Peptides against a protein of PDB entry 2FGR. Designs and how they scored, part 198

Target 1, 331 residues: chain A of PDB entry 2FGR
Amino acid sequence: SSVTLFGIVDTNVAYVNKDAAGDSRYGLGTSGASTSRLGLRGTEDLGGGLKAGFWLEGEIFGDDGNASGFNFKRRSTVSLSGNFGEVRLGRDLVPTSQKLTSYDLFSATGIGPFMGFRNWAAGQGADDNGIRANNLISYYTPNFGGFNAGFGYAFDEKQTIGTADSVGRYIGGYVAYDNGPLSASLGLAQQKTAVGGLATDRDEITLGASYNFGVAKLSGLLQQTKFKRDIGGDIKTNSYMLGASAPVGGVGEVKLQYALYDQKAIDSKAHQITLGYVHNLSKRTALYGNLAFLKNKDASTLGLQAKGVYAGGVQAGESQTGVQVGIRHAF

## One batch from the design tools (peptide; made by RFdiffusion4, then SolubleMPNN)

Design b2_p21_7_s1 (from b2_p21_7, 8 letters changed)
Fold by OpenDDE base, seed 4:
Structure b2_p21_7_s1 (fold): chain B 331 residues (1-331), chain A 21 residues (1-21)
Amino acid sequence: as target 1 above (331 residues)
Amino acid sequence: GVSFSSSEDENGFTLSRFEFE
């Protein structure tokens, strides 16, 4: 039996040159390289290869000392694991996001991450970005010769918004092949939500792959997100990502990532390019810098996610430049 | 040859390492 207290404090100075009004924003932000967090976890050996586990994790906001409070919304699970794999009960990353975000070289945080896991349609559900779910049951297989999979189901518990009566229901999963330098995955998910008070299905398909060439790693994502509405037509976004990372000087890592977001409902594209550098001062402490460019075309209003400084959109067709320089410490 | 790997610790911290093959 074990209990571990763990966490990450990641705080940065951030700048974006444009907000929704066209003005610059700058200040102290959080979670530029990794999401800041505080957690408790533990395991109990039940014998016969069976283990029980718990995991409680919440986000830390170092810029204001969690002025809005603390919760375990990142993860709050109890689990059983063994030769059969792992079953989890509780709020967590949904299996599709857990696996497919692993191909994001910017760790799904800061100004450089793949932003495809998003609420593209003004969905009214709390988790319409497809990242986490309440009331979740998840199952993860062991790795069998490289092959692995994960599945999840979240209960809606009769949550209603407008005429939608199944808001928050999730069903999804992935299949993957992870062997040596190669990782490849296919994920499928459907989430029930509401748009304009009407029942809407958020369908998601994501293909991810990475390969470690030794001197560099390449990673890619292909995603389609479709909010299927009974009235008003579908809101579809095709998202693409290609990234590369390489070690520098034994203690550093440079990352370059490009993403394209083809927003079909508004016939508009956005291009994101991010250069990042991480300098490891130790196994637990790093300095980092990110430089990101986001080019919106036509009606696109996407903004970089400089958490703690500015994470909103910009004016239609405007470009945004963002910078983060910070410290990450894990304990 | 020289290769690199990424490892994640118990806290989710990712560290890149040089490895010699």
Scores: peptide ipSAE 0.007, ipTM 0.414, DockQ to the pose 0.056
Fold by OpenDDE base, seed 1:
Structure b2_p21_7_s1 (fold): chain B 331 residues (1-331), chain A 21 residues (1-21)
Amino acid sequence: as target 1 above (331 residues)
Amino acid sequence: GVSFSSSEDENGFTLSRFEFE
């Protein structure tokens, strides 16, 4: 049997030029290049090609030393794996987010990531961003000549909010083709939640693709999220992303990513463009810088996610500029 | 016995591994 201790400490100085009051915010933030984490994982060979596994992982907040506590909300799974693939029991990334966020060149963290996996409708469920789920059973196939898939189901356990029942129920999955420089995926998911105490279905469809040209990588996402309320109109968002990355001088990586969030319920768009640079001092330690611009149109109030400094919205129709400069250390 | 090894994960990050024999 084996046990692996692993983690990342990523801390930065961050600045945004506007908050909800139109004032600047700055300070020490976390997780600008990679999410800071502490984890334990291990495997046991059971013979006959069968393995048992566990994975416990929580987020680290280096700016305040986890003042609000430590938990394993990132992942807390036990699994069996073999020639059939892998079955996981426990809180984890849902299959759709696990696969489709892989096309985000900013690793779903900091001020530059694709923000489509979001609670667009003031959903009252704990995981209405479509990223993780409690009470999750997931299955991942092996890779068969490039083809692979993942499926998941999360039990609601009769959780209610207002008049809504089945809150927290998730069903979803993806199909993918991963072969050499090419990756392409389709994800579908539905989560039951509540908005204003009323039953709401969060439906999500996501397409992703990337190609590694060696000298550069291109990546893209197309996503529709729809909160179908039992009473009231649907809240629909179409999100688009296109990004490129390239190695620089053998020790660095430059990234450029654009995203568009078309928020149909308020007939408003937001444009995000981010330039990032990572400088590897070693395999484990890097310096990084991110520069992001977010332009809100009309009634849009989106804000960049400078975790630990400011992650709230801005005034309607306002633009926001964000900067992060930090250190990432893995162990 | 207990052995220690270092490996890289799928993201290229170094992991500290303890193996129990």
Scores: peptide ipSAE 0.020, ipTM 0.527, DockQ to the pose 0.167
Fold by OpenDDE base, seed 2:
Structure b2_p21_7_s1 (fold): chain B 331 residues (1-331), chain A 21 residues (1-21)
Amino acid sequence: as target 1 above (331 residues)
Amino acid sequence: GVSFSSSEDENGFTLSRFEFE
């Protein structure tokens, strides 16, 4: 049996030119290139190709030393794996986000990531962004000639908010083809939540694909999220992403990503463009810089996610520019 | 016994392993 201690400390200086009041924000932020984390994991060979595993992982906030405390909300699983694949019990990425966020060239963190996995409707559930779930059972298949899949179910445990009595229930999964330079996936999910104290279904469909040409990688996402409300109508968002990355001089990587968020409930669009560069000082240490531009149209109020500095919205129809320059260290 | 080993993963991250013998 083995136990591995691992982690990432990623801290940056960040700037955004507009907050909700139209003022600039700047300071020390976290998780600009990768989410800062501390974790423990291990495996035990049970013989016959069967293995037991555990994984405990929490987020680190380097700017304040985890002033709000430390927990294992990133992942807290026990698992069995073998020729049949892997079964996990515990809080984790839901299968849909685990697979489909892999097409995000900004690793679902910082000011540049695809922001489609979001609580678009002021859902009152803890994980209404569709990224993780409590009380989760997950299953992942082996890779069969490129084909693979993942499935998950999270228990609501009779959690109630207002008149909603199944909050936190998740069901979802993906099918994928991963072979050499090509990856493609389709994900479907539904979560039970509440909006304004009323039962609401968060439905999600996501298509992702990438191709590595060696000299460059292209990646794309198509997503629809729909918060189905009994009263007030549905809140639907169509999100699109296209990105490219390329190695630079053997020690660096440049990334460019565009995303469009078509927010149907407010008939408003937001455009996001991000340029990123990572410079590897070693296998474990990198410098990075991100430059992001977010243009809101009409009633859209989206803001870039400069974690630790400012992650709120802006005034309707306003644009926001963000910069992050930081150090990532893995151990 | 408990053995301590350090290894790097495929991404160059250092993995500190505690192995129980």
Scores: peptide ipSAE 0.021, ipTM 0.542, DockQ to the pose 0.199
Fold by OpenDDE base, seed 5:
Parts: structure tokens; sequence; C-alpha cells
Structure b2_p21_7_s1 (fold): chain B 331 residues (1-331), chain A 21 residues (1-21)
């Protein structure tokens, strides 16, 4: 059996022109191009085409040396895989996020990513952004002529918040077609949570597609997230994304992505435009720069996610500009 | 040649790796 130590250290200088008080923030941030991480993984051949695996991965914060500690909240799974696909047990990306975030050209990281996978309703659950889940069982099919799927269920273990029971329960999955330059998928998920101490269902539907033209890749997402509350009405957000990426000179990549977040509960929209560039110094080391503009309209208060510098909201109707310049190193 | 490999990042986002042959 082999154990592999792996990781990424991604640190940047970041700037945002507005915080919640209208002041600028700047400093050393983390995870601008890729999430900084430390992980251990391994596989064991059990014979007959069956393999056992483990994966332990936690986030690294290079700016403060993980002052708040280290954990394996990114992934902590044991798995069996074979011709039937893969079964995973443990905390992981839920199948819907694992597949549908793949269409985000900014890899769900830094100031440029699609922010649709979010806690839109002040949900009180730990993973109300729909990205990961505790107590998760997942199954992923092989690829059959392009067709593939993933399914997951997370146990709530009778977790309660206020009067809400079943908090943390997840059920979801996707179907996809991945063949050559084309990828398309549909994901559905429901998560039980609480808002204001009351039972709430987080329903999510996401459609993604991409096409690689060789000279450029186009990618898109359509998502609806609905927090169904018994009292106070539903909190619904429709999120849209369209992006393009292209290789530059054999050593670089340029990315441009637009996203729209239509926040129905507050009848307010936010527009995000991000330009990114990655320059590969080697296979493992890159320089990168991101420039993002977030325009909030009306009551919208969304902020760019300059992790380590500022990831909070802004004043209602205010726009925010963010910049990240950094180094990514993989090992 | 430029080979595009996509790996999924932590958030399930595809990291596009451009490998230059």
Amino acid sequence: as target 1 above (331 residues)
Amino acid sequence: GVSFSSSEDENGFTLSRFEFE
C-alpha cells in the first residue's frame, strides 16, 4: 500500500476597495487560484479489480500558519472502487457540488468563482452552502459512453437546531454526459437545515455545460437555490454563469467569467465579472492575477471572497473591486 | 502540444491544467 502526501500552497496579495464599512482592505491572502491544502491519500489493491482507498485533506492558511488549527474538513473518506464505480464513506464534496462546480472556470476559489453554491438564507447548518456534507455516503458510476452519474446521502444523526430536526440531512445526485469536448450535467439536491430555529429545506437544481473548442473553452451554469421556510416565505436565488478560458503562449491561461445572482427574496441582483490570468512557471508552480468586479443592486450586499483579507459583505447597493496577485505551488 | 487535464478542486471546481508537451 502506498501513502501519498500532497498539497498546494497558494498565497497572494489581495485588495478589495470596500468592506461593510465602505473602507478598503488589503493584505496577504490565501487560496486565490487554488485552495491551499495538505492531504494524505492511498490505495490498496484488494484483487479482482477491487481497490480500497482513503483520502484525508485539510485546508492550509499560509498567511497565519493555520492559527485556528488544522482539520480534514475538505475530505475524510474511505472508499471502495472497481468496475462498478466508487463508493465513498465520510465527509466530502457532495455529488452535486463535485460535478457542477467543475464548470466554474475559477475552480470555486478566490475572488472570481461562481458563488451560487451559497448559504443564501442565513441557514444555521454547518454546510448550508451545498458544497460538502458530514456523514456522507456517495456513489459514482463509471463513464458509460459519456454517461455518468453520482448520488449521495448524508445522515442527520438527529441533529437539531431550535425546533428543526434532521439538520444536515442531504440527498442529491447528478446525471452527466462527458464525451470529448462536451460536458453537460444536471444536479438535484435537498438539504435539511434551520433558519431562525425553524425547519427549512434547501432545494437546489443546477445545470452545467462546457465545450472545449481547442483554442478556447466555454462554460456555463444555471442554478436555482430555494430555502423553503414554513414561516416567512421561500428564499430563492437564481444564479447564472458564463465563462471562457483560453491558453496563452503555451505557458499561460486567461479566464473571463460573468455571473448574475438574482436574489428574489430581496428583489435584488448582483453582477460579477472576473478576469484572471495564470502563468505557469513549471508544472507545479504558477503566478496568477485576478481582477473582479462585483456590482450589487438595490438591497444586495454580496462581497468577493478574498480569503485571508476580506470575505464579508458590502453596503447595500455598493460595488466592490477585488484584486489578487499570488503564487501557487503544488507538491 | 497543449494537453488540457481537468482536476476538480476542493469545491468541486475543475482545475484546468495545461500541460505543454
Scores: peptide ipSAE 0.008, ipTM 0.404, DockQ to the pose 0.036; fails the geometry check

Design b2_p21_7_s2 (from b2_p21_7, 7 letters changed)
Fold by OpenDDE base, seed 2:
Structure b2_p21_7_s2 (fold): chain B 331 residues (1-331), chain A 21 residues (1-21)
Amino acid sequence: as target 1 above (331 residues)
Amino acid sequence: AVSYSSSEDENGKTFSRTESE
């Protein structure tokens, strides 16, 4: 048996040129290249190829020293693994987000990531972004000649919001092909939530693919999210992403990613483009910089996620520019 | 046994590309 202490501290200086009032924001932010975290994990060999595992992981906020406390909301699982794959019990990434966010070249954090995994409808559930779930059971297959899959179910435990009686129920999964330079995946999920105190289904379909050419990697995502409401009609967003990354001088990586968010309920689009650079000082320490531009059209009010500085929206139809420069350290 | 080590992905990379919150 083994127990490993691990973590990441990622802290940056961040700037956005517009908030909801049209004013600039700047300061010390967190998690610009990777989410800052502290965790414990371990495995026990049970013999016969069977292993038990645990994983406890929480977010670190380096700018305020976790003033709101520390918890294991990133992951709190016990597992069994073997030739059959892995079964996990506890809060974790849902299988769809775990697989499909892997195509995001900005690691699903900072000002550059694909923002499709979002609460598009003012959903009242705790995890209406489709990223994690409480009370989750998940299963991951081995890789069979490239083919792999993951499935998950989260219990609602009779959680109610307004008249909604199944809030937090999740069912979803993915199928994938991962072989050499190629990765491709299809994910499907449904989560029960509430909007305006009324039962709402959050349906999600996501297609992802990447190819590593050695000199560069290309990655893409196609996603549709629908909040199906009994009153007021569906809130639908189609999200698209295309990105490229390339190694620089053996110690650096440059990234460029574009995303489009077509917000059907407000007939409005947002365009995001991000340039990123990571400079590895060692295997564990890097400097990084991100430059992001978000253009909202019409009624769109999306904002860049400069965590610790400003992650709110902007005025309708306004553009926002963001910068992050920081240090990432793993231990 | 208790060990202290950096976060690594399944490919031995220090940082995972799947870091969503």
Scores: peptide ipSAE 0.021, ipTM 0.573, DockQ to the pose 0.051; fails the geometry check
Fold by OpenDDE base, seed 1:
Structure b2_p21_7_s2 (fold): chain B 331 residues (1-331), chain A 21 residues (1-21)
Amino acid sequence: as target 1 above (331 residues)
Amino acid sequence: AVSYSSSEDENGKTFSRTESE
């Protein structure tokens, strides 16, 4: 049996040229290349190929020293694993996000990530971005000749918001093929939530793929998110991503990623393009820089996620430029 | 036993490639 302490501290200087008022924001931000975290994990060999595990992980905010407190909201699981795969009990990434965010070359953080996993409809549930769930049971298969899958169910525990009585219920999963340079996955999920106090289903379908050519990697995502409201029209977003990464000089990585968010309910598009560079000073320490451009059209108000500096929206139809330069350290 | 090790994912990667805000 072992217990491992682990973490990442990622802190940057960040700038965005526009906030909701049209003013620039700048300062010290967090999690520009990887989400800053502190965790404890361990395993116990129970014999016969069966293992018990635990994982406790919370986010670190290096700019303010976690002034709002520390919690294990990133992951708080106990598990059993073996030849059958892994069963997890507790708050975690839902299986769909766990698999499909792996195709994001910006690690689902900072100003460059795919932003499709979002609360598109002002959903009143805590996890209406489709990333994590409370009260989650998840199962992950072994890899069988490249084929693998994950499934999850989260209990609503009769959480009510307005007339909605099943808020927080999640059901979802993915199927995948991971073999050599190729990865491909299909994810499906439904989450129960509320919008304006009315029951709403958040339906999500995501297709992801990547291929490693050795000299470069290509990655892509196709996603549809639909908030189906009991009263009112559906809020649908189609999101697309294409990215490339390449090693540079044996010590660096350059990344370029484009995303399109077609927000059907407001008939408006947003375009995101991000250039990133990571310079490895060691296996554990890196310098990085990100440059992102977000172009909103028509009624779109999306903002870049410069965590710790500014992560809000902009005025409708406005474009935003963001920069992050930082240090990532793993321990 | 208590051990200190660098951050690794379950696949032996130093940095997780699956993250969320």
Scores: peptide ipSAE 0.019, ipTM 0.562, DockQ to the pose 0.051; fails the geometry check
Fold by OpenDDE base, seed 4:
Structure b2_p21_7_s2 (fold): chain B 331 residues (1-331), chain A 21 residues (1-21)
Amino acid sequence: as target 1 above (331 residues)
Amino acid sequence: AVSYSSSEDENGKTFSRTESE
């Protein structure tokens, strides 16, 4: 049996030029290149190719020393794995997010990530961004000649909000092809939630692909989220992402990523463009910088996610510029 | 055996320090 302690401490100086009042925000932020985390994991060989596993992982907030406490909300799973793949029990990334966020060159964190995995409709569920779920059972296949899949179901446990029942129920999965330089996947999910105290289905479809050319990597995402409401009509967002990364001088990586969020319910678009650079001081320690621009059109109020500094929206139709410069250390 | 292996960064760089007992 093995037990591994692991973590990342990622802390930055961040700036955004506009908040919801039109004022600038700046300070010490977290998780600009990777989400800061502390975790424990381990495996036990049960013989016959069967293994038991556990994984406990929580977020670290280096700016305030986890003043709000520490938990294992990132992942808290027990698993069985073998030739059949892996079954996980416990809170985790849902299979769709686990696979499809892998195409985000900014690792689903900081001011540069794809923000499509979002609560677009003021959903009242805790995980209405479609990233994680409580009470989750997940299954992941092995990779067979490039083909792989993942499936998940989360129990609602009769959670109610207003008149909505089954809140927190998730069902979803992906199919993928991962072979050499190519990765491609299709994910489908439905989550039960509430909007305005009324039952709402969060439907999600995501297509992702990447190709590593050696000299550069290209990555893309296409996503539709739809909060289906019985009253008030659907809240639909189409999100698009295209990114490129390239190694620089053997010790660095440059990243450029564009995303478009077409928010149909408000007939408004937001454009995000981010330039990132990572400089590896060692295998474990990196310096990084991110520069992001977010252009909201019409009624769009999206803000860059400068965690620890400002992650709120801006005024309708306003543009926001964000900068992060930080240190990432893995242990 | 307690193996202190460093976290996989989001780029899949696993620092596995396997101390085999």
Scores: peptide ipSAE 0.019, ipTM 0.546, DockQ to the pose 0.123; fails the geometry check
Fold by OpenDDE base, seed 3:
Structure b2_p21_7_s2 (fold): chain B 331 residues (1-331), chain A 21 residues (1-21)
Amino acid sequence: as target 1 above (331 residues)
Amino acid sequence: AVSYSSSEDENGKTFSRTESE
């Protein structure tokens, strides 16, 4: 059997030029290039190609030393794996987010990520961003000639909010083709939640693709998120992303990513553009810098996610500029 | 919105594996 202690400490100095009051915010932030984490994982060979596994992972907040405590909300799974693939039991990334966030060149963290995996409707469920679920069973296929898939179901356990039942139920999955420089995936998910105490379905469809040309990588996402409400009509967001990355001098990587969030319920768009650079001091330690610009139109109030400094919205129609400069260390 | 990337695990992170037989 094996047990591995692992983690990342990623801490930065961050700045945003506008908060909800129009004031600047700056300070020490976390998770600018990668989410800071502490984890334990291990495997046991059971023979015959069958393995047991466990994975326990929690977020680290280096700026305050985890003042609110530590938990394993990032992942807390037990698994069986073999020639059939892998079955996981426990809180984890839902299969759709696990696969489709891989096309985000900013690793779904910091001020530069694709923000499509979001609670667009003030959903009252704990995981209405479509990223993780409690009470999750997941299955991942092996890769067969490039083709692979993942499926998941999360139990609601009769959780209620207001008049809404089945809150927290998730069903979803993806199909993918991963072969050499090419990756492409389609994900579908539905989650039961509540908005204003009323039953709401969060439907999500996501298409992702990337191609590595060696000298550069291109990546893209197309997503629709729809909160289907019984009363008040649907809250629909179409999100688009296009990114490019390139190695620099064998020790660095430059990234450029654009995203568009078309928020149909408020007839408002937001545009995000991010430039990032990572400088590898070693295999485990990197310096990084991110520069992001978010332009809200009309009633849009989106804010950049400078975790530990400011992750709130801005005034309607306002633009926000963010900067992060930090150190990432993996152990 | 707290974004958690799944791609963070693929980034060649050297984990110290202690294999106990």
Scores: peptide ipSAE 0.009, ipTM 0.471, DockQ to the pose 0.046; fails the geometry check

